Peptides against a protein of PDB entry 4GMN. Designs and how they scored, part 323

Target 1, 375 residues: chain A of PDB entry 4GMN
Amino acid sequence: RYANITLLALVTLASIGTDFQETLVKGNQGSRESPISAADEEWNGFDDADGDAMDVDQKSSSGEDQEEDYEEIDVKEDDEDDDDDSITSEMQADMERVVGADGTDDGDLEDLPTLRELIQTAVPQLIRLSNLPIDSDESLTIQSHALSALNNISWTISCLEFANGENANIHNAWYPTAKKIWRKTILPILEADSADLKLATQVTSLAWAVARVLHGETPTDGNPHRKFISLYHSSKQQAGGNSNSIEEPEDPFQGLGVKCIGVVGSLAHDPAPIEVNREVGVFLVTLLRQSNNVPPAEIVEALNQLFDIYGDEELACDKEVFWKDGFLKHLEEFLPKMRTLTKGIDKRTQPELRTRADEALLNLGRFVQYKKKHA

## One batch from the design tools (peptide; made by RFdiffusion4, then SolubleMPNN)

Design b2_p30_3_s4 (from b2_p30_3, 18 letters changed)
Fold by OpenDDE base, seed 3:
Structure b2_p30_3_s4 (fold): chain B 375 residues (1-375), chain A 30 residues (1-30)
Amino acid sequence: as target 1 above (375 residues)
Amino acid sequence: SSLEEKQNKIEKLGLDKEQERIQRKMDELA
């Protein structure tokens, strides 16, 4: 009885976290693309004040590609007004405030009561439930649902803009809680060293969501980046051996490999220890060198992480890692391989993967040019 | 060469820790 009530409550909290994310995405569709598409932002480099607009010489190769008559499948927009009655008026009002308000610097959430209760009341309980002794299938189920709810909440918060002091109130309220999730939920599960790949995938997804906010300020105790790199390699070894295909998620970006890359990339940002940055950077660049054996989605994620980590030339990691370890050469050598990889993705069967690969290819070209100019 | 050597070292350190863990679990089950 109590377990079923706890499970229902956890499923409800996970649903609220999803609905919150969907509401943020819908509200932000007017201003910013989806949080997955926030990685699809064209890396414009730093605006050098020297306005030499690189005239991208559009060589119009006039290939007479035949007008295949795409039958307008009149997809009736069934306006199923799915009045998702799950979104409380208070939650919607909090979303409208998050999208529209310059956050206060003090971490005050007085104007965001639903978000405040999620962070201050729900998350501490979810952390507690994720730390229960695993002694039964019921306790495993509770842990899984607690991790799912923490994941959805953490992802939702990680979709907010925190650059330039935006949403500083939410950031400041979340930051100590995010560190608590890391120390109390993520690290213990990573250290318990379960052979459960489902649990590993859940904790890695949560770790990515948390690390997307904490970045290089994520606690480095016990070198968690090495644990995720090891998990990446272990996942590849298992996928090759036992035909218990953990069904590769239909979404190539939901794979454990992508999640591991996202975590370690996020952990490597300034002010991460330079050796953490180096180990991650070496890992990411090595994936590009081994690209023939790496899923395209992992390559896209590895590229985006490399752009984010090494985009700023004022950071210590630029001189001490990027230039010192010769990353530019590897990126330049990868450029023709990326073009081939991207062109090999069928737009019809994998449209999202193709779009994100086209963007990552564009950004790789720009990034290599930028770094060559600043060499 | 230097990048591959660094990566191989990271991979090896991960594998060595995993082996030590498996061994500890085996020793606890024995």
Scores: peptide ipSAE 0.021, ipTM 0.554, DockQ to the pose 0.015; fails the geometry check
Fold by OpenDDE base, seed 4:
Structure b2_p30_3_s4 (fold): chain B 375 residues (1-375), chain A 30 residues (1-30)
Amino acid sequence: as target 1 above (375 residues)
Amino acid sequence: SSLEEKQNKIEKLGLDKEQERIQRKMDELA
């Protein structure tokens, strides 16, 4: 499972890297009319430095016109399906290592050179590009591609297991970079408060991927959880007015609402400030109470976040928020509604949504029973 | 405060900020 996600993500990263490089090349060609200073190092992509310049020593020997009758070797065009296996052998090797690495190796990315370069070289450049002044449609395009690349990288890494010290080397390398993405890319875009729903969706997706690793250690500066809650509500108001213009993603779980829930849920994990946890917990529980007006995918995500946030009774948020704010009652009252909601999902047309809703319903029943025993 | 009072406070805070943002943008475009 992880291998296929990592594979797909790296293929998508390669594709996005290519599209991004093409966009940068086009951008640099357009900007050459302005004498911008020589310090704009052309990000030529991942220079695979192993382009051994075969010194074709073209010795110009004036050898005579021997008409060697090159027999037309009928090179059967074997349609080698150019499976544009854009996955370098090194990327594949890194993926195999990440999937196979029992977390015994100390915190160096020496054995993961592609991932190291991705984290240390590519991501800092993508952060810079995502923070360019938006003065043109081109700058907006560059930002969008940079955000897409950062999103895919961050999602890929967020799919690794870091529990129990697994992948600790990757975690330790990623953690400071994830904080940089948060502070340098996510927060500035959220503070710029664009009315661009596409940009908001991209930054929220990235924020979720980053917050899935950082959890409650995500920087709380400027109360970003409130910005995402605000964005959630704003997105619902806009969707209600312009039914025709929001391309609802074909995948219900790719919706901005789900992404907002995923971000704020992740931000609310221990060791998040209790007030942040409370505000998020209240938001999530309120979605369950208002479930008649909430997309099923958002309910599924909100439930999963609630289970993850409040699953541990030893955490301060259990006593200070879950019990003090009476969340158990709301979860118990939601059980029959969740059964109805889940049964209302057509398994033929929405099999993934139905499966995830069935799982969330089972977990809700278990969670309520757990909390009742620990009351 | 009830759950509803807390939620209404959060929603209001979010809406107020969004309105202030929209208003600032409108004032910058005017």
Scores: peptide ipSAE 0.020, ipTM 0.562, DockQ to the pose 0.015
Fold by OpenDDE base, seed 1:
Structure b2_p30_3_s4 (fold): chain B 375 residues (1-375), chain A 30 residues (1-30)
Amino acid sequence: as target 1 above (375 residues)
Amino acid sequence: SSLEEKQNKIEKLGLDKEQERIQRKMDELA
């Protein structure tokens, strides 16, 4: 009973986080800026396909066919839809305020009551549930749902613009909570060294969402960037050996490789330690050099991360890493390969991947030209 | 050369940690 109520509450919180994200994406489509591919992590509903067919050996006792008229108990679909609509309406109202208000107001979420309750009340409980001792399949299920809810909430918040002091109230409320998610949920799971690829994917998605807001202010204790680089390489080695279809997600951008690149790219932003930036920058540039064996979606993400990390010439990483390690040559040499890669993507079968690759190719050309002028 | 040497060092550090992880798990199962 308590477990089922906890699971239902976690599913509801995950749904709330998804609907909040969808509302942001719909609101932001009106502004001409690049679609931040909100990972449409469609909440892949529980495929309850683990109908463990208990082979109940029904002994064939030939008892008479009394056609007891099973009155179709018209299970009234109780309109559980009404409670979902009410929560969605309050969230939609908060989202309309976030998208519409150039809210210069101080770090109080007074005008955003739903978001306030998510950050201040729900997230601290989700952090606790994600960090429970794993002693049963029930505790694993609770952890997975808590991670999904944290993921959806964190992704939603990461889709807000925080540049130039935009949404400063939300940023200021989220920032300490995001650091708490990192230290109390992400780091402990990464240190537990689980062989569970599902758990690794969930924690990596959450880590990306959190790191998209914290950037180089993400806690560097224990060198988490090296753990995600290791996870990237380990995921590639497993895909080559066992023909057990780890179902590559139908969306190329939902792959563990893309998520690992997104995390480490975000971690490498200023004010990250120059050595962290260098290790990540070398990793990303090496993916471009090895691009013949790298999925196109990972190349697109690696390029975007490189543009964001090294786009500002005033940052210490420009002089100490980008120029010092000779990254411009590798990016320039990659331009012909990127053109070939992008042209090889079928617009009919993979329209999104092709669009994002065309954009990344355009940006690569611009970026190389920019850096050549500022050399 | 310098980029490749740095990458090989990072990859090696990642692989060494993963091998240490696998070895610890094997030692726990043994």
Scores: peptide ipSAE 0.020, ipTM 0.559, DockQ to the pose 0.015
Fold by OpenDDE base, seed 5:
Structure b2_p30_3_s4 (fold): chain B 375 residues (1-375), chain A 30 residues (1-30)
Amino acid sequence: as target 1 above (375 residues)
Amino acid sequence: SSLEEKQNKIEKLGLDKEQERIQRKMDELA
């Protein structure tokens, strides 16, 4: 009885987290393009104070691109308004306030009662449930659902803008809780070092969501980046041997490899220790060098992480890692490989992967040009 | 190259951990 009620509550909390994320994405599509497509932010370089907009002279090489009239298959999204009444009017009001909050109102978390209760009441219980002794299939199920709920809540919060002091009230409330999730849920599961790839995927997804907010302020105790790099390599060895490997997720960006890259990339941001940054940067650049055997989605994620980590020349990691370890040469040598890789993705069968690869290729060109100008 | 030496160190850390995982799983089944 209690277990079934707990499971139902955990499923409900996981659904709430998903619906909240979808609403934030939809709400942001009205003002700014979707934050999960944070890949859609064209890497514009850092604003050179001299407003010479690099006119990328698209020399129109008049290649006769045959306009294949892709008939817009008007996929009527049947808006099956599955009015899944899962979102309470209070939750919707909190979501609307978070999306509509211009960063000017120092709104107290008191004005966000649902989000407050999620952070202050629900998350501490989820942490407790995720860290229970595993002694039965029921305890494994509870852990999995607790991790799913923590994942969805953490991902949703990670989609909020915190730059320039935006949502500072939410950030300040979440930050200590995110560190608690890391120390009490993520680290113990990583230290247990289970052969369960499902559990590893769940904890890695949660770790990425948490690290997207904490970045280089993520607790470095025990060198967790090395645990995720090890997990990345382990995941590749298992996929090659057993044909009964976990079905590659239909979404190439939901793979354990991508999640590992996302975690370690996020962990390597300033103010991460320079040696953590270096180990991650070398790992990411190594993936590009070995790209013939790396899934395209992992290459896209590795590129985006490299842009985010090494975009700012004022950061210590630029001088002490990027320039010192000669990363620019490897990125420049990768440009023709990335062009070939991107062109090899079928737009019809993998439209999202192709779009994100085209963007990552564009950004790689811009990034290499920027770094050459600032050499 | 300094990069190749660091690469080999990272790859080794990944392999060593997988060996530890396999060994633990074998020890649990034994």
Scores: peptide ipSAE 0.020, ipTM 0.572, DockQ to the pose 0.016

Design b2_p30_4_s1
Fold by OpenDDE base, seed 1:
Structure b2_p30_4_s1 (fold): chain B 375 residues (1-375), chain A 30 residues (1-30)
Amino acid sequence: as target 1 above (375 residues)
Amino acid sequence: DAEAQARQAKLERQGRDLQQQRINARLDAL
């Protein structure tokens, strides 16, 4: 009984975290549609008169009306509008405030009571539940649901803009909690070295969401980037040994390899220790060099991480890693391979993968040209 | 289980789209 109530509460919290994101995305799309004020530019009509009247003959071909008797199959659309719009009016109001608030620097969430309770009350309980001793299938199920809820909340918050002091109140409230998720949930699970690929995938997705906010300020204790690189390699060794259909996720971007790349890429951002940045950068560039044996989605993610990490010439990692370790040469040598890889993706069967590969190829060309000008 | 995976996939997709937008905007400013 208590377990089922706990599971229901965890599923509800995971749903709330997702619904919260959907409302943020809808609100942020609405704010970017600035009404283009119809400036009444009275464009004075130019008078040009030329009236040539070509008489195209109306040939009247009387094609016979075959009344195909479409039997109206009364498909009862059982509109099971399972619009489980679990979005409370209070959550909607908090979301509208998050999207509309020019961030006041007060790290108080007094104006965002639902988000405050989510961060301050719910997340600490989820951290506790995710770090329970696993002694039963019930405790494993509770951990999985707690990780799912933490994942959804963390991804949602990671989709907020925090640049230029935007959403500073949310950032300041989330930042210590994100560090707590990392230290109390992610690190203990990674240190347990479980052969459970499902758990590894869940914790890696959560780690990516957390690292997308913390970046190089993610706690470096125990070299977590090396643990995720090791997990990447271990996942490839396991997939090669069992020719049994582990159903490759239908979405190529849901693979554990992509998630590992996303985590380590996020961990390598400034102000990460330069040696952490170097180890990650070398890992990512090595994937490009070995691209014949790497899934296309992992190549796309590795490129995007490299563009994000090394896109700023003012950062210490640009001089001390990118230029010093000769990454430009490897990126330039990869351009023809990326063109071949991208062209090999069927746009009909894998439209998302093709689109993301086309964008990554375009950006690889742009990035190489940029870096060549600033050499 | 499938629905929870679909929700997670949607969240991660939005995160990838925002990363792509940031990368594009940075490269457009250079």
Scores: peptide ipSAE 0.601, ipTM 0.951, DockQ to the pose 0.865; fails the geometry check
Fold by OpenDDE base, seed 5:
Structure b2_p30_4_s1 (fold): chain B 375 residues (1-375), chain A 30 residues (1-30)
Amino acid sequence: as target 1 above (375 residues)
Amino acid sequence: DAEAQARQAKLERQGRDLQQQRINARLDAL
């Protein structure tokens, strides 16, 4: 087990290091073409041509010095420049807090030094790089690479088993860092309300990877589930307006809509607030009701999220949301639609989508039967 | 870009496979 995790961390680091090196080389090429060489060419002296000394008579006109009392407008320099140092100081204190978190001894990752260095050293720097002011194409490129790196790390860690106390050392080391990525990288970018669909896709992929570990323990500050639901709807409006071939991503599961569903589904898990769970559950069930206008991959993801969220009858969300809001009826009414949808997917052209749809259809039947027995 | 996207798609696929395994295991225990 450990050898595979170490190898995966090394491959991830090597990939990240390559992508950053390319970005730094491009950024430094722009700064080295400062034309310092144009200033040293010879100022050839103007020839001193014989300018006749015209004797301009000094007429001593004694103009009375009217001392105009210029009131010194004390322009209070509003020290608004202190806000930039505050962000760097908070980021530094926040890096120190990620490195210094809660006395989980540096010993918990002794057997995994590469993963330790990735979490404790690399990730804080990537968070910093993802929060740089965007003032240039170079800064936007750095942010994009930092987000890609954070995403690859976060997905890699989210592919570990943490149930039943497995990999608890890795979970404990990652958990504070994952919350930091959420608060310092994901939330600020999501709040900036950028029309950039590429940036939105990157931050949503990262948010999904982080939320796959944090689940309902993901910070609820600023109601991020509503922002991702809004982003889902906004992405559909933009795709509908450009009747030009948005090349459907070759992988139907790489779409922003699927990623938004994956995020909000992950956020709705216990111990999420019941109202967060309800809003997400209603969103997911509404996608099934509107399935005629929803891509098959988004339906598959929405079903899998519903099975994960409401698969445990001991959870408060089962009684307070699933049963109370009548979700079983909507799932049962969706069964014949899901059969039609799944049969419409060509196994030859879309084998992965068809396999995942066949599994989701099977599990929908099983889930409905389970819930009917426990009603 | 294309290689980074391929790495990303592979990681997300692994994540979906693990989710599917968890869902299946839960429904098999019920």
Scores: peptide ipSAE 0.600, ipTM 0.949, DockQ to the pose 0.608
Fold by OpenDDE base, seed 2:
Structure b2_p30_4_s1 (fold): chain B 375 residues (1-375), chain A 30 residues (1-30)
Amino acid sequence: as target 1 above (375 residues)
Amino acid sequence: DAEAQARQAKLERQGRDLQQQRINARLDAL
């Protein structure tokens, strides 16, 4: 009875985190619909002329119309309008305030009561539930749901803009809580050295969401970047050995390898220690060098992480790691391999992977040109 | 389980899209 109530509460908290993201996205889209003034540029149709269609009467033979009765499988797109009416009018009002609020520098969430209760009341309970002793299938289920709820909340918050002091109130409220998630939930699970790939995937997704906000300010206690690099390598060894193919997730970006790359990339951002940045940068560049044995989605993520980490020449890591360790040469040598890899992705079967690979290829060319100009 | 995985996948997709937008905007400014 208590377990079912706890599970229902955890599912509800996980839904709230998702709904909060959806309305933030809708609110950000509504503010970018500046009316494109319909400049009625009258497309003056080219009057292309009366070219005489010659009447070539070629009488070629009556091939039998095999009416292959293509049964139109009326795929009812059940528009499950999941009108998930879960967005309370109070949540919607809080979200309209998040989109409309000029970032008041006060880390006070007075105007955001739902988000305040989520961060101050719900998240500390989820951290507690994620740290329960695992002594039963019930405790394992509670931990999994607590990690799912923490993941959804953390990803939602990580999708807010915090650059240039935007959302500073939310950032300041989240920052100590994010560090607490890292120290109390993520690190203990990583240190437990569990062979549970499901748990490893959940904690790595959560770690990525948290590290997307904390970046190089993520606690360095116990060298977490090395633990995620080790987890990356261990995940590749296990996939090769067990004939129980954990079905590669239908989304190639949901793989544990991609998530590990996302975490370590995020951990390597300024103000990360230069040696942490170097170890991560060398790991990412090594994936590109070994690309024949690396899934395309991991290559895309590794490239995007490299562009983010080394996209600013004013950062110490540009001089002390990127230039010093010769990363430009490795990126330039990878360009022809990336073109081949991207062209090998079927647009019909893997449209998202192909689009992201085409963008990563374009950006690799641009990034190499930029770095050559600023050498 | 499937619905929770779909929600997680959606959140991570939005995070990838925002990363892509940031990378593009940075490279457009250079």
Scores: peptide ipSAE 0.598, ipTM 0.951, DockQ to the pose 0.860
Fold by OpenDDE base, seed 3:
Structure b2_p30_4_s1 (fold): chain B 375 residues (1-375), chain A 30 residues (1-30)
Amino acid sequence: as target 1 above (375 residues)
Amino acid sequence: DAEAQARQAKLERQGRDLQQQRINARLDAL
């Protein structure tokens, strides 16, 4: 009885985190629809008069009208607008405030009561549930649901803009909680050396969401970047040995390898220690060098991480790692391989992967050109 | 289980789209 209530509460918290993200994304899109004034530019009809009336007379053939009665299968598009009634009026008001907030408030979240309760009341309980001793299938289920809820909340918050002091109140409220998730949930699970790939995938997704906000300020205790690099390599060794179809996730970006790359890339951002940045940068560049044996989605993620990490020439990692370790040469040498890889992706069967690869290829060309001008 | 996976995939997709927008905006400013 208590287990079922706890599970229902965890599923509800995971739902809330998703719906919050959807409304934040919709609100941010709606603010970019500046009403393009319908300037009624009367398209003046082009008067081109040229008259050649070629009279081609072709003939007669009387093919028989077989009226095949196509039964119009009225596919009722049940627009199940799953109006997931999970969005409370208070949550909707909080979401509208987040999208419109000039981040003037000192982190008290007074104007965001639902988000405040989520961060201050719900997340600490989820951290506690994720740290329960695993002694039963029930405790494992509770941990999985707690990790799912933490993941959804953390991803939602990681989708807010925090650059230039935007959402500073939310950032300041989340930042200490994100560090607690890292230290109390992520690190203990990574240290437990579990062969559970489901748990490893869940904790790595959560780690990515948390690291997308903390970046180089993520706690460096126990060299977590090396743990995720090790997990990356271990996941590749297991996939090669057991023909037990862990069904490759239908989404190639849901792979544990992609998630590991996302985590370590996020950890390598300024103000990360230069040695952490170097180890991650070398790992990412090594994936590009070994691209013949690397899934395309992991290559796309590795490129995007490299663009994010080394896109600023004013950062110490540009001089001390990017230029010093000769990364430009490796990126330039990878351009023809990336073109081949991208062209090899079928647009019909893998449209998302192809789109993201086309964009990563474009950006690789731009990034190489940028770095060559600023050499 | 499938719904939770779909939900997670949606969240991570939105996160990838925002990352892509950030990368594009940075490269457009260079």
Scores: peptide ipSAE 0.598, ipTM 0.950, DockQ to the pose 0.852

